# Peptides against a protein of PDB entry 4Y8H: the designs that were tried, part 52

Target 1, 196 residues: chain A of PDB entry 4Y8H
Amino acid sequence: TSIMAVTFKDGVILGADSRTTTGAYIANRVTDKLTRVHDKIWCCRSGSAADTQAIADIVQYHLELYTSQYGTPSTETAASVFKELCYENKDNLTAGIIVAGYDDKNKGEVYTIPLGGSVHKLPYAIAGSGSTFIYGYCDKNFRENMSKEETVDFIKHSLSQAIKWDGSSGGVIRMVVLTAAGVERLIFYPDEYEQL

## One batch from the design tools (peptide; made by RFdiffusion4, then SolubleMPNN)

Design b2_p19_1_s2 (from b2_p19_1 with L1M D3A T7S E15K)
Fold by OpenDDE base, seed 5:
Structure b2_p19_1_s2 (fold): chain B 196 residues (1-196), chain A 19 residues (1-19)
Amino acid sequence: as target 1 above (196 residues)
Amino acid sequence: MVATEESDFLKELKKKEMS
């Protein structure tokens, strides 16, 4: 898996590959690793498909309850719920999560929750087996307050490089753009990103 | 991402957290 989320001028963009593996083998399955937990709060998932899906389902449930009682939750609140679940159950879960969301007050925010259940607020985050190959590239090329187009290109190039070197990553690159204007879903195919 | 089946642990966790 190669996943990332990047804050930018107008909000935040999440990105992910789609390859699914079975143990050491590549499965003939495509996984949507970008998962909605609230209207403008999404997450990137890595690790066990079942573990991360269950966590996301639980978080979505809690955020729905929160909304009915208190109104729209913040991204930080969502990250806190993820953290609690991952930390308290760390011995039984294989889950790496990046939480990203947008609201008018806080704008785009990114919280990374690696194995173990710690939480880190960052301007951008990368995770998954492919992330090890792109720390240098991302550090060199990330800039704060990029445009939407610049951010899409940054994510596309980053994930393309990760996929190039990580056998556990591949397929299509999906993105979700979260801004004041709404939610936009993007998809990029190997024929395009392999040439970068 | 590794394809996995939902374990008994996950079922119980969901039951606890979503009840």
Scores: peptide ipSAE 0.671, ipTM 0.965, DockQ to the pose 0.868
Fold by OpenDDE base, seed 2:
Structure b2_p19_1_s2 (fold): chain B 196 residues (1-196), chain A 19 residues (1-19)
Amino acid sequence: as target 1 above (196 residues)
Amino acid sequence: MVATEESDFLKELKKKEMS
């Protein structure tokens, strides 16, 4: 898996590959690793498909309850719920999560929750088995307050590089753009990003 | 990402957290 989330001028963009493995076999399946937990709060998932899906389902449930009682939750609140689940169940879960969200007050925010259940707020985050190959590239090329187009290109190039080197990453590159204007889903196919 | 089945642990966790 190669996943990332990047804050930019107008909000935040999440990105992910789609490859899933079954045992020793690599399946070229189109799996959506970008999961909605609230209107403009999403997450990137890595690790166990079942574990991360369960966590996301639980968080979505909690945020729905929160909304009914208190109004729209902040991205920080969502990250806190993810953290609690991952930390309290760390011995039974294999889950790496990046939480990203947008609201008018805080704009785009990114929280990374690696194995163990710690939480870190960052201007951008990368995770998954493919992330090790692109730490240098991302550090060199990330800039704060990029445009939407610049950020899409940054994520596309980053994940393309990760996929080149990580056998556990591949398929399509999916993105979710969260801004004041709404939610936008993007998809890029191998024929496009492999040529970068 | 590794494809996995929903374990009994996950079922119980969901039951606990979503009840």
Scores: peptide ipSAE 0.663, ipTM 0.965, DockQ to the pose 0.876
Fold by OpenDDE base, seed 3:
Structure b2_p19_1_s2 (fold): chain B 196 residues (1-196), chain A 19 residues (1-19)
Amino acid sequence: as target 1 above (196 residues)
Amino acid sequence: MVATEESDFLKELKKKEMS
């Protein structure tokens, strides 16, 4: 898996590959690793498909209850719920999560929750087995307050590099753009990003 | 991402957290 989320001038963009593996084997099945937990709060998932899906389902449920009582939750609140689930159940879960969201007050925010259930707020985050290959590239090329187009290109190039070197990453590159204007889904196919 | 099936642990966790 190669996943990332990047804050930019207008909000935040999440990105992910789609390859699914079974043990040491690459499965023909693809998965959408970008999962909605609230209107403008999404997550990137790595690790166990079932574990991360269950966590996301629980968080979505919790945020729905929160909304009914207190109104729209912040991205920080969502990250806190993820953290509690991942930390309290860390002995039984294999989950790496990046939480990203947008609201008018805090704008785009990114929280990374690696194995073990710690939480870290960052201007951008990368995770998954493919991330090890692109730390240098991302550190060199990330800039704060990029445009939407610059951020899409940054993510596309980053994930393309990760996929190039990580056998556990591949398929399509999906992105979700979260801004004041709404939610936008993007998809890029191998014939495009492999040429970068 | 590794393809996995929903375990008994996950089922119980969902029952606990989503009830």
Scores: peptide ipSAE 0.664, ipTM 0.965, DockQ to the pose 0.846
Fold by OpenDDE base, seed 4:
Structure b2_p19_1_s2 (fold): chain B 196 residues (1-196), chain A 19 residues (1-19)
Amino acid sequence: as target 1 above (196 residues)
Amino acid sequence: MVATEESDFLKELKKKEMS
């Protein structure tokens, strides 16, 4: 898996590959690793498909309850719910999560929750087995307050590089753009990003 | 991402947290 979320001038963009493996071999299946937990709060998932899906389902449920009682939750609130679930169940879960969201007050925010259930607020985050190959690239090329287009390109190039080196990453590159204007879903296919 | 099936642990966790 190669996943990342990047804050930018107008909000935040999440990105992910789609390859699913069975441990020993690459499965002939495509997985959407970008998961909605609220209108403008999404997450990137790595690790166990079942574990991360369950966590995301639970968080979505909690945020729905929250919304009914208190209104739209903040991204920080969502991250805290993820953190509690991952930390309290760390011995039974293989879950790496990046939480990203947008609201008018806080704009785009990114919270990374690695194995163990710690939480870290960052301007951008990368995770998954492919991330090890692109820490240098991302550190060199990330800039704060990029445009949407610059950020899309940054994520596309980053994930493309991760996919080149990580056998557990591949398929399509999906992105979700969260801004005041709404939610936009993007998809890029190997024929495009392999040429980068 | 590794394909896995929902374990009993996950089922119980969901039951507890989504009740």
Scores: peptide ipSAE 0.684, ipTM 0.967, DockQ to the pose 0.870

Design b2_p19_1_s3 (from b2_p19_1, 6 letters changed)
Fold by OpenDDE base, seed 5:
Structure b2_p19_1_s3 (fold): chain B 196 residues (1-196), chain A 19 residues (1-19)
Amino acid sequence: as target 1 above (196 residues)
Amino acid sequence: MTATELTEFLKELKKKEMS
């Protein structure tokens, strides 16, 4: 898995590969690793699909309850719920989660929750088995307040490099763009990103 | 059911997949 989320001038973009694995085998099934937990709060999931999907479902439920009682939750609130679940179950979970969201007050925000259940607010985050190959690239090329197009290109190039070297990453690159304008879903196929 | 119980239940349903 290769996942990342990047804040930019208008909000935040989440990106992920789609390769599915079962043990040591690569499955032909395409998995969506970008998961909605609220209208403009999404997460990237790495590690055990079972673990992270379960966590995301619980978070989504809690945020729905929150919304009914208090209104739209902040991205920080969502990250806190993720953090609590991951921390409380850290001995039994294999979960790497990036939480990203947009609201008018806080704009785009990214929170990374690695194994162990700590939470870190960052301008961008990368995770998954493929992330180890692109820390240097991302550090060199990330800039704050990029345009949408610049950010899409940054994510596309980053994930392309991760996929190139990580056998557990591949398939299509999916992105979700969260801004004041709404939610936009993007998809890029190997014939495009492999040439980068 | 508790959040932990729900987590375990959902994990069992999805345990065949990894990412």
Scores: peptide ipSAE 0.030, ipTM 0.664, DockQ to the pose 0.074; fails the geometry check
Fold by OpenDDE base, seed 4:
Structure b2_p19_1_s3 (fold): chain B 196 residues (1-196), chain A 19 residues (1-19)
Amino acid sequence: as target 1 above (196 residues)
Amino acid sequence: MTATELTEFLKELKKKEMS
């Protein structure tokens, strides 16, 4: 898996590959690793697909309940819920989760929740088995307050490189753009990103 | 049920997959 979320001038973009594996086998199934937990709060999931999906489902439920009582939750609130669930289940959980969201007050925000259940607010985050191959690239090429197009390109190039080196990453590159304008879904196919 | 219990229940409904 290769996942990342990047804040930019107008919000935040999440990106992920779609490869699913079972042990050493590459499955034909395409997995969506970008998961909605609220209208403009999404997460990237790595590790056990089943475990992280269960966590995301619970978070979504909590945020729906929160919304009914208090209104739209902040991205920080969502990250806190993820953090608690990951921490509570840390002994039986393989999960690397990036939480990203947009609201008018805080704009785009990214929170990374690595194994163990800590939480870190960052301008961008990468995770998954493929991320180890692109830390250097991302550090070199990330800039704050990029345009949407620059950010899409940054994510596309980053994940493309991760996929090239990580056998557990591949398939399509999916992105979700969260801004004041709404939610936009993007998809890029191997024929395109393999040439980068 | 607790969040942990719900998590355990829900993940049993999913295929064992890695990503």
Scores: peptide ipSAE 0.034, ipTM 0.683, DockQ to the pose 0.073; fails the geometry check
Fold by OpenDDE base, seed 1:
Structure b2_p19_1_s3 (fold): chain B 196 residues (1-196), chain A 19 residues (1-19)
Amino acid sequence: as target 1 above (196 residues)
Amino acid sequence: MTATELTEFLKELKKKEMS
């Protein structure tokens, strides 16, 4: 798995590959690793697909309940819910989760929740087995307040590099763009990103 | 049901796969 989320001028973009593995084998399945937990709060999931999906389902429920009582939750609130659930289940979870969201007050925000259930706010985050191959690239190429197009290219190139070297990553690259204008889904296929 | 119990319940309903 290779996942990342990047804040930019107008919001935040989440990106992920789609490969699914079972043990040492590549499964014939395209996995959705970008998951909605609120209108403009999404997450990237790595590790156990079943475990992280369960966590995301619970978070989605809690945020819906939160909304009914207090209004739209902040991205920080969502990250806190993720953090608590991951921490409470840390002994039984294989979970690397990136939470990203947009609101008018805070704009785009990214929170990373690694194994153990800590939470860290970052301008961008990478995770998954493929992330180890792109720390250097991301550090060199990330800039704050990029345009949408620049950010899409940054994520596409980053994940392309991760997929190139990580056997557990591959398939299509999916992105979700969160801005004041709404939610946009993007998809890029191997024929286009492998040539980068 | 606690958050942990709910998590475990939901996990049992899902196929184990890695990403």
Scores: peptide ipSAE 0.033, ipTM 0.688, DockQ to the pose 0.073; fails the geometry check
Fold by OpenDDE base, seed 2:
Structure b2_p19_1_s3 (fold): chain B 196 residues (1-196), chain A 19 residues (1-19)
Amino acid sequence: as target 1 above (196 residues)
Amino acid sequence: MTATELTEFLKELKKKEMS
């Protein structure tokens, strides 16, 4: 798995590969690793698909309940809910989660929640088995307040590099763009990103 | 939502998760 979320001038973009693995095997299945938990709050998931999906479902439920009582939750609130669930289940959970969201007050925000259930706010985050291969690239090429197009290219190039080196990553690259304008879903196929 | 309200909300979540 290779996942990342990047804040930019107008919001935040989440990106993920789609390869599915079962143990040491590459399964002939596509996994959607970008998951909505609120209108403009999404997450990237790595680790156990079942475990992280369960967590995301619980978070979505709680955020819906939150919304009905208090209005739209902040991205920080969503990250806090994720953090609590991951921390409370850390002894029996394989999960790496990146939470990203947009609101008019805080703009785009990214929170990473690694194994153990800690939470870290960052301008961008990468995770998954493929992330090891692109820390250097991302550090070198990330810039604050990029345009949408620059950010899409940054994520595309980053994940492309991760996929090149990580056997557990591949398939299509999916992105979700969260801005004041709304939610936009993007998809890029191997024929496009492999030649980068 | 205030910080206090958020804390209370999270506490309620903890109770449900532990139950």
Scores: peptide ipSAE 0.058, ipTM 0.670, DockQ to the pose 0.043

Design b2_p19_1_s4 (from b2_p19_1, 6 letters changed)
Fold by OpenDDE base, seed 2:
Structure b2_p19_1_s4 (fold): chain B 196 residues (1-196), chain A 19 residues (1-19)
Amino acid sequence: as target 1 above (196 residues)
Amino acid sequence: MIATEESEFLKELKKKEMS
């Protein structure tokens, strides 16, 4: 898996590959690793498909309850719920999660929750087996307050590089753009990003 | 990402957290 989330001028963009492995085999299936937990709070998932899906379902449930009682939760609140679940159940879960969200007060925010259940707020985050190959690239090319187009390009190039080197990453590159204007889903196919 | 089935642990966790 190669996943990332990047804050930019107008909000935040999440990105992910779609490759899934079954045991020792690489499955030729496209899976969506970008999961909605609230209207403008999403997560990137890595690790066990079942574990991360269960966590996301639970978080979504908690955020729905929160909304009914207190109004729209902050991204920080969502990250806290993820953190609590991952930390308290760390011995039984294989989950790496990046939480990203947008609201008018805080704009785009990114929280990374690696194995073990710690939480780190960052201007951008990368995770998954493919992330090890692109730390250097991302560090050199990330800039704060990029435009949407610049950020899409940054994520596309980053994930393309990760996929190139990580056998556990591949398929399509999906993105979710979260801004004041709403939610936008993007998809890029191998014939497009492999040439970068 | 590794394809996995929902374990009994996950079922119980969901039941606990979403009840």
Scores: peptide ipSAE 0.655, ipTM 0.964, DockQ to the pose 0.872
Fold by OpenDDE base, seed 3:
Structure b2_p19_1_s4 (fold): chain B 196 residues (1-196), chain A 19 residues (1-19)
Amino acid sequence: as target 1 above (196 residues)
Amino acid sequence: MIATEESEFLKELKKKEMS
């Protein structure tokens, strides 16, 4: 898996590959690793497909309850729910999560929750087996307050490099753009990003 | 991402958290 989320001028963009593996083998099944937990709060998932899906389902449920009682939750609140689940159940879960969201007050925010259930707020985050290959590239090329187009390009190039070197990453690159204007899904196919 | 099935642990966790 190669996943990332990047804050930018107008909000935040999540990105992910779609490859699924089983043991040492590459599975034919394609997974959507970008998962909605609230209107403008999404997550990137790595690790166990079932574990991370269950966590996301639970978080979505909690955020729905929260909304009914208190109104729209902040991204920080969502991250805290993820953190509690991942930390309290760390012995039984294989889950790496990046939480990203947008609201008018806080704008785009990114929280990374690696194995073990710690939580870290960052301007951008990368995770998954492919992330090890692109720390240098991302550090060199990330800039704060990029445009949407610059950020899409940054994520596309980053994930393309991760996929190139990580056998556990591949397929399509999916993105979700979260801004004041709404939610936008993007998809990029191998024929495009492999040429970068 | 590793393809996995929903375990009994996950089922119980969901029951606990989503009840």
Scores: peptide ipSAE 0.602, ipTM 0.958, DockQ to the pose 0.864
Fold by OpenDDE base, seed 5:
Structure b2_p19_1_s4 (fold): chain B 196 residues (1-196), chain A 19 residues (1-19)
Amino acid sequence: as target 1 above (196 residues)
Amino acid sequence: MIATEESEFLKELKKKEMS
């Protein structure tokens, strides 16, 4: 898996590959690793498909209850729920999560929750087996307050490099753009990103 | 992403957290 989330001028963009593996094998399955937990709060998932899906389902449930009682939750609140679940159950879960969201007050925010259940607020985050190959590239090329187009290109190039070197990553690159204007889904195919 | 089946642990966790 190669996943990332990047804050930019107008909000935040999440990105992910789609390859699914079964042990040492590449499964004939495509996974949507970008998962909605609230209207403008999404997450990137790595690790166990079942573990991360269960965590996301639980978070979505809690955020729906929160909304009915208190109104729209913040991204930080969502990250806190993820953190509690991952930390309290760290001995039984294989889950790496990046939480990203947008609201008018806080704009785009990114929280990374690696194995173990710690939480880190960052301007951008990368995770998954492919992320080890792109720390240098991302550090060199990330800039704060990029445009939407610049951010899409940054994520596309980053994930392309990760996929190039990580056998556990591949397929399509999916993105979700979260801004004041709403939610936008993007998809890029190998014939495009492999040439970068 | 590793394809896995939902474990009994996950079922119980969901039951606990989503009840």
Scores: peptide ipSAE 0.583, ipTM 0.955, DockQ to the pose 0.878
Fold by OpenDDE base, seed 4:
Structure b2_p19_1_s4 (fold): chain B 196 residues (1-196), chain A 19 residues (1-19)
Amino acid sequence: as target 1 above (196 residues)
Amino acid sequence: MIATEESEFLKELKKKEMS
């Protein structure tokens, strides 16, 4: 898996590959690793498909309850719910999560929750087995307050490189853009990103 | 992403957290 979320001038963009593996084997299955937990709060998932899906389902449920009682939750609140679940159940879960969201007050925010259930607020985050190959690239090329287009390109190039080196990453590159204007889904196919 | 099936642990966790 190669996943990342990047804050930019107008909000935040999440990105992910789609490859699913079974042990050392590549499965003929495409997984959507970008998962909605609220209108403009999404997450990137790595690790166990079942574990991360369950966590996301639970968070979505909690945020729905929260919304009905208190109104729209903040991204920080969502990250806190993820953190509690991941930390309290760390002995039974294999889950790496990046939480990203947008609201008018806080704009785009990114919270990374690695194995163990710690939480870190960052301007951008990368995770998954493919992330190890692109820490240098991302550190060199990330800039704060990029445009939407610059951020899409940054994520596309980053994930493309991760996929090139990580056998557990591949398929399509999906992105979700969260801004004041709404939610936008993007998809890029191997024929395009392999040429980068 | 590793393909896995929902374990009994996950089922119980969901019941606990979503009830």
Scores: peptide ipSAE 0.671, ipTM 0.966, DockQ to the pose 0.876

Design b2_p19_2_s1 (from b2_p19_2, 7 letters changed)
Fold by OpenDDE base, seed 5:
Structure b2_p19_2_s1 (fold): chain B 196 residues (1-196), chain A 19 residues (1-19)
Amino acid sequence: as target 1 above (196 residues)
Amino acid sequence: LTATELSEFLLELKKKEMS
């Protein structure tokens, strides 16, 4: 898996590959690793697909209850719920999650929750088995307050490099753009990103 | 479902797929 979320001028963009594996084998299945937990709060999931799906569903449930009682939750609130679940179950869960969201007050925010259940607020985050190959590239090329187009290109190039070297990553690159204007879904196919 | 019941239910549906 290769996943990332990047804050930019107008909000935040999440990106992920779609390859599914079982042990050392590539499964004939496309996994959506970008998961909605609220209208403009999404997460990137790595590790056990089942574990992270369960966590995301629980978070979504909690945020629905939160919304009915208190109104729209902040991205930080969502990250806190993820943290609690990951930390309390850290001995039994294989989960690497990036939480990203947009609201008018805080704009785009990214929180990374690695194995162990810690939480870190960052301008951008990368995770998954493919992320180990692109720390250098991302550090060199990330800039704050990029345009939407610049951010899409940054994510596309980053994930392309991760997929190139990580056998557990591949398929299509999916992105979700979260801004004041709403939610936009993007998809890029191997024929496009492999040549980068 | 309560939050606890949902958590228990979802954890029982674990699959051995990785990403």
Scores: peptide ipSAE 0.083, ipTM 0.721, DockQ to the pose 0.067; fails the geometry check
Fold by OpenDDE base, seed 4:
Structure b2_p19_2_s1 (fold): chain B 196 residues (1-196), chain A 19 residues (1-19)
Amino acid sequence: as target 1 above (196 residues)
Amino acid sequence: LTATELSEFLLELKKKEMS
């Protein structure tokens, strides 16, 4: 798995590969590692797909409940819910989750929740087995307040590199763009990103 | 988290957001 979320001038973009692996079996099925928990709050999931999906489902439910009582939650609030659930279940959970969202007040925000259930607010975050191969690249190439197009390219190149080196990553690259304008879904196929 | 604990947690988060 290779996942990342990147804040940019107009919001935040989440990106993920789509490969799933079970033991030695590699499935190039289009799997969704980008999960909606609120209109403009999404997460990237790595580790146990079943466990992280369960957490995301719980978060989504509680954010809906939150919304009905208190209005739209902030991205920080969503991240806090994730953090608490991950921390409480850390002994039985293999989870690396990146929470990203947009709102008019805070703009794009990224929160990373690594194993152990801590939470860290960052301009961008990477996770998954493929992330180990691209820390250097991302550190070198990330810039604050990039344009949408620059950010898409950054994520595309980053994940492409991760996929090249990580056997557990591959398939298509999916992105979700969160801005004031709404939610946009993007997809890029191997024929394109392998040539980068 | 129990349902009660989570409700209290969310309430506290809301208070923080409003502060």
Scores: peptide ipSAE 0.105, ipTM 0.739, DockQ to the pose 0.041
Fold by OpenDDE base, seed 3:
Structure b2_p19_2_s1 (fold): chain B 196 residues (1-196), chain A 19 residues (1-19)
Amino acid sequence: as target 1 above (196 residues)
Amino acid sequence: LTATELSEFLLELKKKEMS
């Protein structure tokens, strides 16, 4: 798995590969690792697919409950809910989760929740088995307040590099763009990014 | 977290957001 989320001048973009692996083999199933928990709050998931899906489902439910009682939650609030659930279940949970969201007040925000259930706010975050191969690339090429196009290219190149080296990453690259204008889903196929 | 505990947690988060 290779996942990342990147803040930019107009909001935030989440990106993920789609390969599903179990044990020592690659499954034919394509997995969407970008998961909506609120209109403009999404997450990237790595680790135990079933467990992280359950966590995301619980978060989604409680954010809906939160909304009905208090209005739209902030991205920080969503990350706090993720953090609490991951921390409370850390003994039985293998999870790497990146939470990203947009609102008019805070603009795009990224929170990473690694193993153990800590939470860290960052201008961008990478995770998954493929992330180990692109820390250097991302550090070198990330810039704050990029355009949408620059950010899409940054994520596409980063994940492409991760996929090149990580056998557990591959398939299509999916992105979700969160801005004031709304939510946009993007998809890039191997014939597009393998040539980068 | 139980439903009650999580509800209380969410309430506290709301209070923080309003501050």
Scores: peptide ipSAE 0.116, ipTM 0.746, DockQ to the pose 0.042
Fold by OpenDDE base, seed 2:
Structure b2_p19_2_s1 (fold): chain B 196 residues (1-196), chain A 19 residues (1-19)
Amino acid sequence: as target 1 above (196 residues)
Amino acid sequence: LTATELSEFLLELKKKEMS
């Protein structure tokens, strides 16, 4: 798995590969590692698929409850809920989760939640087995306040490199763009990104 | 977390956001 989220001038973009593994079987499928927990709060998931899906479902439910009682939660609030669930289940959970969201006050924000249930706010975050191959690339190429197009290209190139070297990553590259204008889903196929 | 515990947690978070 290769996942990342990147803040930019107008919001935040989440990106992920779509490869899944079950035992020795590797499949390049259109899988959704980008999961909605609120209108403009999403997460990237790696590790135990079943466990992280359960966590995301619980978060989504409680954020809906939160909204009905208190209004739209901040991205920080969503990240804190993820943190608590991951921390309380850390002994039985293998999970790397990136939480990203947009609101008019805070603009785009990214929070990474590694194993152990800590939370870290960052301008961008990468995770998954493929991330180890692109720390250097991302560090050298990330810039703050990029345009949408620049950010899409940055994520596409980054994940392309991760997929190139990580046997557990592949398939399509999926992105979700969160801005004031709304939510946009993007998809890029191997024939395109393999040539980068 | 139970639903009750998480709801209480969210309530506390709301208070922090208001401060």
Scores: peptide ipSAE 0.064, ipTM 0.659, DockQ to the pose 0.044

